# Ledger of designs, part 80: peptides against a protein of PDB entry 7PB4

Target 1, 105 residues: chain A of PDB entry 7PB4
Amino acid sequence: KMLNIKEYKEKLLSTLGEFLEDHFPLPDRSVKKKKKNIQESSVNLITLHEMLEILINRLFDVPHDPYVKISDSFWPPYVELLLRNGIALRHPEDPTRIRLEAFHQ
Target 2, 218 residues: chain B of PDB entry 7PB4
Amino acid sequence: DALQMAVGYFEKGPIKASQNKDKTLEKHLKTVENVAWKNGLASEEIDILLNIALSGKFGNAVNTRILKCMIPATVISEDSVVKAVSWLCVGKCSGSTKVLFYRWLVAMFDFIDRKEQINLLYGFFFASLQDDALCPYVCHLLYLLTKKENVKPFRVRKLLDLQAKMGMQPHLQALLSLYKFFAPALISVSLPVRKKIYFKNSENLWKTALLAVKQRNR

## One batch from the design tools (peptide; aimed at target 1 M2 F60 H104)

Design b2_p26_3_s4 (made by RFdiffusion4, then SolubleMPNN; from b2_p26_3, 12 letters changed)
Fold by OpenDDE base, seed 1:
Structure b2_p26_3_s4 (fold): chain B 105 residues (1-105), chain C 218 residues (1-218), chain A 26 residues (1-26)
Amino acid sequence: as target 1 above (105 residues)
Amino acid sequence: as target 2 above (218 residues)
Amino acid sequence: SSLAEQTLRLMVEELVILEAELRELE
């Protein structure tokens, strides 16, 4: 039973990864260097897959404080996507923190 | 079913001929209250009763009691909320009913099936910040709804003006902190890092009911 | 698309449920 669940989880993760690449890709870095001096802080944006992994892990590893601090690596549209779909919740006291919805509860 | 009869009574209205109109009303209201607090209401029942509560069909006391028992069994339809907001625009409900509605909306926010249409009503909710009685609850609602796209210079100005008028209210600070998070360039003012955003824990009139709903839906 | 976003929610929901089940067996 446990093996079957693990295998199914792995398949689901793979499918999710492909789905996210197809439907929710990161913006191509190729937007032309128009020279405006905005310090493009070269913050490496993480994928939505990586973001979800962080959120899921935090939900289960620290169930009493399941909130993750939004870093500069979090692409704002992804954060908004998760929030508007009820996948994530904003911390009631700290807008810089979000948690995954506890769908298992 | 007793609940169906009660909902039907509110929907169709009191039949003129019954001498015991008040007793009948109270009976049906108690039926709705009992079912709502025990089991929650179906989305269809909430749709009907929520519209009735905000339409001005009944008196404020009845509307208040109906609104207090708008507890979902599972989900609330977004369409029901949009319709309810439309009734707020018509202005047939009392100020107390409006406050109660916003409290209800915040309390039941997680049980609303979709948020797309509600998000389109952002401007309407934001305009309601000018009402001193609504402001704390509207700030809380906006805190839940606000996206980066909603954070515009004119709204920042309005919030700062409101803060200048009302003082540094915790609920306004919470919303401003969120605005600063989405658009730091628009808010030059050093907001005190209040570690705790206290929306007035107006003891959620539904706290016990919501816990029961969450337990039943597990 | 609204459909893609709904699908994402369902997939994440399922993943969370599966993770919970695994941890209970662990």
Scores: peptide ipSAE 0.656, ipTM 0.517, DockQ to the pose 0.326
OpenDDE base, seeds 2, 3, 4, 5: peptide ipSAE 0.653, 0.653, 0.651, 0.654; ipTM 0.508, 0.500, 0.506, 0.529

Design b2_p26_4 (made by RFdiffusion4)
Pose (drawn by RFdiffusion4):
Structure b2_p26_4 (pose): chain A 91 residues (1-28, 43-105), chain B 212 residues (1-189, 196-218), chain P 26 residues (1-26)
Amino acid sequence: KMLNIKEYKEKLLSTLGEFLEDHFPLPDVNLITLHEMLEILINRLFDVPHDPYVKISDSFWPPYVELLLRNGIALRHPEDPTRIRLEAFHQ
Amino acid sequence: DALQMAVGYFEKGPIKASQNKDKTLEKHLKTVENVAWKNGLASEEIDILLNIALSGKFGNAVNTRILKCMIPATVISEDSVVKAVSWLCVGKCSGSTKVLFYRWLVAMFDFIDRKEQINLLYGFFFASLQDDALCPYVCHLLYLLTKKENVKPFRVRKLLDLQAKMGMQPHLQALLSLYKFFAPALISVKIYFKNSENLWKTALLAVKQRNR
Amino acid sequence: SEAEALLYQKVQELVVVDFEYRQLEE
């Protein structure tokens, strides 16, 4: 059961990464890829389940933040505009 | 054949400026509906015309008439429905066309050969609940399509939030009752739906429904 | 759009399977 989940996870992650690079590229400060941004968000969601917010730095491309906000993937802090969290789809 | 000429004409897409082209389009569309309302269309023709209508090609009236004449002689391929859901995801489709398509999918539900690959699109179907113009028809579709496996906690939470936003609407209450039946531990709380008139009820479709 | 809808679906599945895989590791 564990290995099946692992295979599925890795396949989903690889195909997601390819899809992101194909459909959501950077334009050309130092910006990070959307993949790294999603990785940071997913890591913070499970590492700190009581504070899953990550600060928005200059490396976050505003179009990516707005993209994640429009599609219900990322959520804004009720008071602090510099922080965003990942939607807890697992619950 | 008389119908295949019209299918090919619609596959060619819209043509030049109209000198006599309006009459030609009308003749082809009349031929298709006559065939559809007399004995029905085959699976291949439906697969072609449904996806042509749900695409950006042709105006709204042509797509509306094509959708209103999408009556199967036998069955409907599920792959055509999958491509139709993809065309909806493209977004170059009219709102009224989307409503008409969901109404058609609800009306033609028992005439789709297989529904497992359609159930795999439960997420795309559920995401359309945000749109308050599609909400009743999407709820009617999900009432038919929902299995036990589809009742995930996230969806229960989002449906409860939507109920709180819109109020205890009939279609939302019916879908929520179905979710309660399938997963009472995740939450506490098929039949009549408004605007559920069968627009595609021909006599032969009626005899096929009774034979079903 | 289609790309945005696909993105949402893929990210939703990834978060759910990552949570289930963490439980199995434990």

Design b2_p26_4_s1 (made by RFdiffusion4, then SolubleMPNN; from b2_p26_4, 12 letters changed)
Fold by OpenDDE base, seed 1:
Structure b2_p26_4_s1 (fold): chain B 105 residues (1-105), chain C 218 residues (1-218), chain A 26 residues (1-26)
Amino acid sequence: as target 1 above (105 residues)
Amino acid sequence: as target 2 above (218 residues)
Amino acid sequence: SLKEQLLRLMVEELVIVTAELRKLEE
């Protein structure tokens, strides 16, 4: 039974990864570095898949505080997407923190 | 109308108070089957019943029988198919039901009113190629759906990997041949020139019914 | 949108399956 569930999870992750790559890709950072001097720390944006992985892991690893702090690596449209669809919830007192919805409860 | 009563029964669920729940269910199921095979079902009836068959509301045997009689009188709504695919994501249906659904989808493909939303599900269907039981039918579906914009390098790699794992399956070869047609630069491998594309005959279950539908719509 | 609905369903299923696995590992 455990093996079957694990295999199913792996399949689901693979399917999700492909789905996200196809339908929710990161924008091509080909925005021309106009040379202006501001050391805009090229914060590497993470994929939606990576973001979901972080949120899922936090939900199960720290169930009493399942919130993740929104970093500069979180693409704002992804955050909005998750919130809008009820996949994630914003912390009631700290708007910089979000949690994954506890669909298993 | 007997059909409306039957559809209503499946939609609302069994009323707890009926001592003859199984007999009532069988009666309504037979009514749906008889009408579907004789006349086909309206798009609204298919919308309701297809959703029920994939939702897990009833047992696998009932769901299978409902799905087998999803024969259109005229057209199937694309929205019904989208809803059905959403249920596949929730995993409440059996593996056999998933196989049957893909067979149904291929068989009924020409009767679906629009393909725009279904085309957006291309990646979802492509991911289902990893399931050995689904792979032949998914290849057939993808063969019907594939456009040039769907042919990407990572999908080519995945298909070639599947071929390496499963061998030169006719359904994979058919899909790869189509990919090569759209993007010859992505497929360096010499594909055997198959004169005939062979998919498993998914239509066999509905062949007689489909002929009748085509005759009524002419 | 259809895409967003499917995303939610897939994530929901992933969370449920993950929870089941975690329970079996305890």
Scores: peptide ipSAE 0.649, ipTM 0.521, DockQ to the pose 0.268
OpenDDE base, seeds 2, 3, 4, 5: peptide ipSAE 0.635, 0.638, 0.643, 0.643; ipTM 0.553, 0.603, 0.555, 0.559; seeds 2, 3 fail the geometry check

Design b2_p26_4_s2 (made by RFdiffusion4, then SolubleMPNN; from b2_p26_4, 14 letters changed)
Fold by OpenDDE base, seed 5:
Structure b2_p26_4_s2 (fold): chain B 105 residues (1-105), chain C 218 residues (1-218), chain A 26 residues (1-26)
Amino acid sequence: as target 1 above (105 residues)
Amino acid sequence: as target 2 above (218 residues)
Amino acid sequence: SLAEQTLRLMVEELVIVTAELKELEK
């Protein structure tokens, strides 16, 4: 039973990864290069897949405080996407913190 | 069933039921209240009853009681909320009903199936910040709805002007902090780092009902 | 959008499966 669930989880992660690459890719850095003055904030944006992984891990590792601080690596449109769809929730007292929805509870 | 008969009465019933003395009205209202608090209402019942509560078909007391029992069994349709907001524009509901609606909307926000059309109403909600009675609840709603695209220079100016008029209100500070998060270049003023954003959540009329809904939908 | 709805369902399933796995690992 445990092996079957692990295999299923791996399949879900793989399918999710492919889906995110197809439908929610990061914007190409190349388009921003033409306008000279935007200080390339040297901050590497993480993928939506990586963001979800962080949120899922926090949900299970620290269930009493499942909130993650939004870093500069979090692309704002991804944060908005997750909040809009009820996948994530904003902390009621701290706008810089979000949590994954506890779908298992 | 008793609920269908009650909903049918409110839908098809007399256009000007000002009569608090109608035993039939009270019976049907109690039926709706009992089902809503015990089991929640289906999305279809909420669609019908929410529109009735805001249409001005019944008196303010009846409308208030109906709105207080708009508790979902599972979900609320976004279309029902959009229709409800349209009734707010017609101005047939009392100020107290408007306040109650915004409180309800904040309380039930997570149970609304979609947010796309509600997000398009951002400008309408933002305009309601000028109403002193609505301002705390509208700030909370906007805190839930605000996207980076909504943070415009003219809205920042309006919020700062409102702060100058009303003082440093906790709900306004919460919204300004969110605006600063999305667009730090638009807010030059150092906002006090309030670690705790307090929206007036203390009087959530639906706290017990919401806990029950969450437990049933797990 | 359909893509956003699909995303929600996929994440929901992933969370549920992860929870089940964590309970079996205890």
Scores: peptide ipSAE 0.647, ipTM 0.429, DockQ to the pose 0.307
OpenDDE base, seeds 1, 2, 3, 4: peptide ipSAE 0.643, 0.646, 0.641, 0.647; ipTM 0.472, 0.466, 0.485, 0.455; seed 3 fails the geometry check

Design b2_p26_4_s3 (made by RFdiffusion4, then SolubleMPNN; from b2_p26_4, 14 letters changed)
Fold by OpenDDE base, seed 1:
Structure b2_p26_4_s3 (fold): chain B 105 residues (1-105), chain C 218 residues (1-218), chain A 26 residues (1-26)
Amino acid sequence: as target 1 above (105 residues)
Amino acid sequence: as target 2 above (218 residues)
Amino acid sequence: SLKEELLRLMVEELVIVTAELKELEK
């Protein structure tokens, strides 16, 4: 039974990964670095898949504080996407923190 | 109308108080079956019943019977198909129901009003190729959906890996041939020139009904 | 959008399956 569930989870993750790559890709960083001197800290944006992985892991690793701090690596449209679809919730007192919805409770 | 009552029963669920729940269920199933095979169902009826069949609200036997009679009078709404696919993700339907759904989707493909949203589900369908039971029907579906923009290097690799694992299946070869047509540079492997593309006849379950639908819509 | 609904359903399923696995590992 456990093996079957693991295999199913792996299949779901693979399917989700492919789905996200196809339909929710990061914007092409082809923003022309105009040479202006501003140390635009090339903040490496993470994929939506990576973001979801972080949120899922936090939900189960720290169930009493399942919130993740929004970093500069979080693409704002992804955060908005998760919030508006009820996939994630914003912390009631700290707008810089989000959690995954506990679909299993 | 008897059909409206039947659809309403499935939508609202069984009223707790009726002693003859099974007889009532059977009566409504027969009503839906009779109308579907005789005249086809309206797009709205298909929307409701298809959702029910895949939601896990009823048992597998009931879901199978409902799905088998999802025969359109004219068209199937793309939205109904997208909703149905969403239920496949929730995993409340049996493996046999999933197979039947893909068979249905292939058989009814020409009766779906639009394909834009279905095309966006390409990646989801492609991921289902790993299921041995679904693979023949998914290949057929992908054969119908595949555009040049869908033919990516990673998908080519996955198809070749599947071919290595499963052997040179006719349905997989058909899909690979289409991929080679769109992107010949991605497929260096010589594919046997098959004169005829052979997919499993998913249409066999609905062959008579589909002929009738085509005749009514001419 | 239909894509967003599908995303929600997929994530929901992943959370449920993950929870089931964690319960079995206990």
Scores: peptide ipSAE 0.652, ipTM 0.512, DockQ to the pose 0.258
OpenDDE base, seeds 2, 3, 4, 5: peptide ipSAE 0.531, 0.532, 0.599, 0.529; ipTM 0.719, 0.719, 0.684, 0.726; seeds 2, 3, 4, 5 fail the geometry check

Design b2_p26_4_s4 (made by RFdiffusion4, then SolubleMPNN; from b2_p26_4, 15 letters changed)
Fold by OpenDDE base, seed 5:
Structure b2_p26_4_s4 (fold): chain B 105 residues (1-105), chain C 218 residues (1-218), chain A 26 residues (1-26)
Amino acid sequence: as target 1 above (105 residues)
Amino acid sequence: as target 2 above (218 residues)
Amino acid sequence: SLKEELLRLLVEELVILTAELKELEK
């Protein structure tokens, strides 16, 4: 049973990864290649996949405080997407913190 | 066509072999500027050039000039605006370019063909209120975009905090008044009854161009 | 949108599967 669930989870993660790449990609960063030197603090935006991974891990690793602080790496449209669709919730007192919806409860 | 060659130059980038890269760049930029101010640009041309202006492909001076001539012949595609906002998140454009973009977005708002996807970016625009240089223009944009579903307790708190920090700014008061209209229970603070909503509309860089566009499309 | 609905469903299923695995690992 455990092996079957693991295999299914891996398939689902693969499907989700492909889906996110196709339908919710980050803006094309391709222009970054050549000019090495300007250390402009290019805020390294994370993918929606990475954002979801962080939120899922926090939900299960720290169930009593499942909130993640929104960093500069969080692309605001992704945050809004998750909130609008009920996938994530904002902390009632701290708008800089979000949690994944506890779909298993 | 001279315009097609100019747009193609910006899209493909400078060909390495040209000895006089700056003269070629200036020639193509002037071509785009002339057509944009005389006739406006097609939606496809705006899509290409707006993306280039915000991508960081060219220097700030060039990006500023391109953005200033993003004048539509008829309509602007919503998809072009969404792509442009995505570039703002990457942070490759200057602060002055960001300010100019929000000014442009407010000025051209009625010429954008659809608003559904732009409304989904509400949270991104709202987060930009913390930038003092952007705040007046972002308030105006949010005033145009705000629906009842966007008025949340945490956003009310943020607006009140901004008011405490910046004082009773006319643009912030306008947005708060709209929030109070949609959700009066969330705003306990007495807002002055202003008969006229005041945004810095009088100094629109595109005022003459917008009048010309409206006249051509009647 | 259909895409956003599908996103929600995929995440929901992933959360449920993760919960089941965590229970079996105890």
Scores: peptide ipSAE 0.624, ipTM 0.409, DockQ to the pose 0.298
OpenDDE base, seeds 1, 2, 3, 4: peptide ipSAE 0.622, 0.619, 0.623, 0.619; ipTM 0.516, 0.528, 0.530, 0.500; seeds 2, 3, 4 fail the geometry check

Design b2_p26_5 (made by RFdiffusion4)
Pose (drawn by RFdiffusion4):
Structure b2_p26_5 (pose): chain A 91 residues (1-28, 43-105), chain B 212 residues (1-189, 196-218), chain P 26 residues (1-26)
Amino acid sequence: KMLNIKEYKEKLLSTLGEFLEDHFPLPDVNLITLHEMLEILINRLFDVPHDPYVKISDSFWPPYVELLLRNGIALRHPEDPTRIRLEAFHQ
Amino acid sequence: DALQMAVGYFEKGPIKASQNKDKTLEKHLKTVENVAWKNGLASEEIDILLNIALSGKFGNAVNTRILKCMIPATVISEDSVVKAVSWLCVGKCSGSTKVLFYRWLVAMFDFIDRKEQINLLYGFFFASLQDDALCPYVCHLLYLLTKKENVKPFRVRKLLDLQAKMGMQPHLQALLSLYKFFAPALISVKIYFKNSENLWKTALLAVKQRNR
Amino acid sequence: SEATLFQKVQELVVVEAEYRELEEEL
């Protein structure tokens, strides 16, 4: 059961990465890829379940943040505009 | 054949400026609906015309008439429905066309050969609950489509939030009651739906429904 | 593309939670 989930996870992640690079590229400060941004968000969601907010730095491309906001993937902090969290789809 | 000429004409897409083209388009569309309302269309022709109508090609009236004449002689391929859901995801489709398509999918539900691949699009179907114009028809569709496996906690939470936003609407209550039946531990709380009149009820379709 | 992205990210978050829970059990 474990190995099946692993195989599915890895396949989903690889295909997601390819899809991101194909459909959400950077334009050309130092910006990070959307993949790294999603990785940071997913890591913070499970590492700190009581504070899953990550600060928005200059490396976050504002179009990516807005994209994640529009599509219900990322959520804004009620008071602090510099923080965003990932939607807890697992619950 | 008389119908295949119209199918090919619609596959060619919209043509030049109209000198006599309006009459030609009308003749082809009349031929298609006559065949549809007399004995019905085959699966291949439906697969073609449904996806042509849900694409950005042709105006709204042509797409509306095509959708209103999408009556199967036998069955409907599920792959056609998958491609139709993909065309909906493209976004170059009219709102009224989307409403008409959901009404058609609800009306033609028992005439789709398989529904497992369509149930795999439950997420795309559920995401359309945000749109308050599609909300009743999407709820009617999900009432028919929902299995036990589809009742995930996230969806229950989002449906409860939508019920709190819109109020206890009939279609929302029916879908929530189905969710309660399938997963009472995740939450506490098929039949009549408004605007559920069968626009595609021909006599032959009625006999086939009674034979179903 | 945006709808596909949402679906893929939603599945990834759910699988990540299931993978972590099953790894603890083991």

Design b2_p26_5_s1 (made by RFdiffusion4, then SolubleMPNN; from b2_p26_5, 13 letters changed)
Fold by OpenDDE base, seed 4:
Structure b2_p26_5_s1 (fold): chain B 105 residues (1-105), chain C 218 residues (1-218), chain A 26 residues (1-26)
Amino acid sequence: as target 1 above (105 residues)
Amino acid sequence: as target 2 above (218 residues)
Amino acid sequence: SEQLLRLMVEELVELTAEELELEKKL
């Protein structure tokens, strides 16, 4: 049973990854807008897949505080996407923290 | 080839400059229909056209006609089905197109080359049970897809709740019976032993075509 | 696509939960 679940989970993760790459790709940073001055804080944006992984892991690793701090690596449209679709919830007191929605009641 | 030109037209879209867009569209659509019903379509052609039918690139009438002629010559690629399901989620297709898609999916189920990725979409299909128009066809699809690993307590609860709301529908009973078979401990309710499982005959639209496909592949 | 994403995430969460429950029983 355990092996089957792991295998199924792995397949699902793979499928999800492909799905996310196809439908929710990161914006190509290639549009070098020439504006001079703002220090290119080269914050590497994480993929939506990675973001979801972080949220899921936090939910299970720290179930009493399942909230993740939104970092600069979080592409704002992804955060909004997750919130809008009820996949994630904002912390009631700290809007900079989000959690995965508890689908398991 | 006339079919290649037709597929290419749908793929690339109407060239802006054609004054007679509707006539050209109809011509290409008829070409696809004729080939599909006569010989079936190659997996690659189905991949392209199925995606187009569900993408919302064309109007509902056109999409419906394309979807109705998604008849395989041999096999349908699982990837095509996965892509199609992704389009269902975008919400650009009509309710009627969704119904037709599920009917098509059930009718063509045996012609899909693999089921592994489709099975991963089980949750998506299951969620569509809440749509009254889709429910009979989704139950049939789920009946074909359901494995023991898919039978979860929360899904059992949802099915029972759905039965409470919709009544004892034959298609829902069939699915519940299958669930009980895989997980008898999860379903305490005595289900009537139906000797015959009755689903709505989704195949009726393609019955003749499916017979022809089976004859060619024999 | 957004609805599919939600459903896939839900399933992934459920699978993860089940996996963890099984691991606790080992």
Scores: peptide ipSAE 0.459, ipTM 0.514, DockQ to the pose 0.601
OpenDDE base, seeds 1, 2, 3, 5: peptide ipSAE 0.457, 0.454, 0.459, 0.457; ipTM 0.514, 0.510, 0.517, 0.519; seeds 2, 3, 5 fail the geometry check

Design b2_p26_5_s2 (made by RFdiffusion4, then SolubleMPNN; from b2_p26_5, 10 letters changed)
Fold by OpenDDE base, seed 5:
Structure b2_p26_5_s2 (fold): chain B 105 residues (1-105), chain C 218 residues (1-218), chain A 26 residues (1-26)
Amino acid sequence: as target 1 above (105 residues)
Amino acid sequence: as target 2 above (218 residues)
Amino acid sequence: SEMLLRLMVEELVILEAEERKLEEEL
């Protein structure tokens, strides 16, 4: 049973990865806008895959406080995507925190 | 065939050179309307036109009129419905179009050939309960789709939270009653025993058309 | 596409829960 679950999970993760790359890629940073010196803080945006991994891990590792603080690495359209689709929930008192929906509960 | 020309117009889009684009559009739309209400549409025609109505290719007024004419001659393909739901996710359609789609989906539910893929979309439909405009129709749809395996504790919590926010709505109560039927241990609250399930607007926009479809298929 | 994302995440969460439960029982 355990082996079957692990194998299926791995397959699902692989499929999810491919799906996210195809349908929800990060915006290409490569538009070389010209030289103006504003150190746009090169905030390294994380992939939607990485964002989901963080949210899933937090849900299970800290079930009593499953909320993750939205960092600058969280691309706002991804946050909105997760919220809009009921995959994530915003903290009722702290709009800077989101949690994954507890689909297992 | 006038219908084929009309469907082809919507599928391929307006030919750039026509000075009277609006007159041509109206002509083709009326053709579709007349055939749909008189005879119903073939599954292939519904597949094409339903996709167009939700894709945002045309304006909201046109999309609304097309969607109102999605009356089957016999059956609706499940694949057409899945594609349509996919367009709802893209968010290019108006709120009114979404409402109309869910109303249509409930009204035409029995004419959909299969339900296996639609049942897999349960989670998406459930998430749409948070939209106040959609909620009554989504509850009705979920009432038709819900199986025991769909009744999860987190969904029960969500329904109870919705009930706390919007009050004891008949459509929400109907869905909760179904949930309690499948999983009584998850719903500790006493629900009032309703002898009749009431969903808002049981008199759908298609009542007359649906009667005609049922008569033709007997 | 967004709908499929939700379904995949839902399934993944359920699988993760089952896996963790089985690991705790060893």
Scores: peptide ipSAE 0.610, ipTM 0.535, DockQ to the pose 0.697
OpenDDE base, seeds 1, 2, 3, 4: peptide ipSAE 0.608, 0.609, 0.606, 0.610; ipTM 0.537, 0.533, 0.540, 0.525

Design b2_p26_5_s3 (made by RFdiffusion4, then SolubleMPNN; from b2_p26_5, 12 letters changed)
Fold by OpenDDE base, seed 4:
Structure b2_p26_5_s3 (fold): chain B 105 residues (1-105), chain C 218 residues (1-218), chain A 26 residues (1-26)
Amino acid sequence: as target 1 above (105 residues)
Amino acid sequence: as target 2 above (218 residues)
Amino acid sequence: SEQLLRLMVEELVILTAEERKLEEEE
């Protein structure tokens, strides 16, 4: 049973990865809009896949506080995407924290 | 080739400058229909046209006609089906198009080259059971797709709840019977032993076309 | 696409939960 679940999960993760790359890619950083002054905050944005991985891991690793702090690496449109689709929930008291929906519960 | 021109038209979209957009559209649509019903379409052509039909690029009438002629010459790529399902989620297609797609998917199921990725979409299909219009076809699809690993307690609960809501439907009973076969401990309810599994629309829109495909591939 | 994302994540969460339960039982 365990092997089957692991294999299925791996396949799902792979499919999800491909799906996310196709439908929710990060914006190409190549739009060098020459506008001057805003400090190139060199913050590497993470993929939606990586974001989901973080959220899922937190949900299971710290079930009593399943919230993840939104970092600068979180692309705001991804956060909004997760929230509006009920995939993630914002912390009621701290808008900088989000959790994955506990679909298993 | 007339078919290539037609497919290219649907892919690239109407060139803005054509005064007779509707006539051109109809011409290309008829070309696709004629080839599809006569010879079937190549997997690549189905890939392109199926995505177009579900993308919302064209009107519902056009999408319906395209979808009705998604008849393979040999095989349908699983990737095409996965992409198509992704479009269903975008919500740009009508309810009637969704119904037609599931009917098509059931009808063409044996012509899909692989089922691994489609099986990963099991949860998506299962969620579509809640749609009364889709439910009969989704049950049939799930009956074809269901593996032991798909039979989970929460899905059993959902099916039982659906049965409570909709009553004893033959298609739902068929699926529940399969679930009970894979996971008898999850289904305490006695299900009537049906010797014959009947799904709605055993007669599909593509019956004649499918016979022709089978004859050509022999 | 967004609905599919939700469903895929839902399934992934459920699978992860099942995996974790089985790991705890071992």
Scores: peptide ipSAE 0.609, ipTM 0.519, DockQ to the pose 0.585
OpenDDE base, seeds 1, 2, 3, 5: peptide ipSAE 0.609, 0.606, 0.607, 0.608; ipTM 0.518, 0.519, 0.514, 0.520

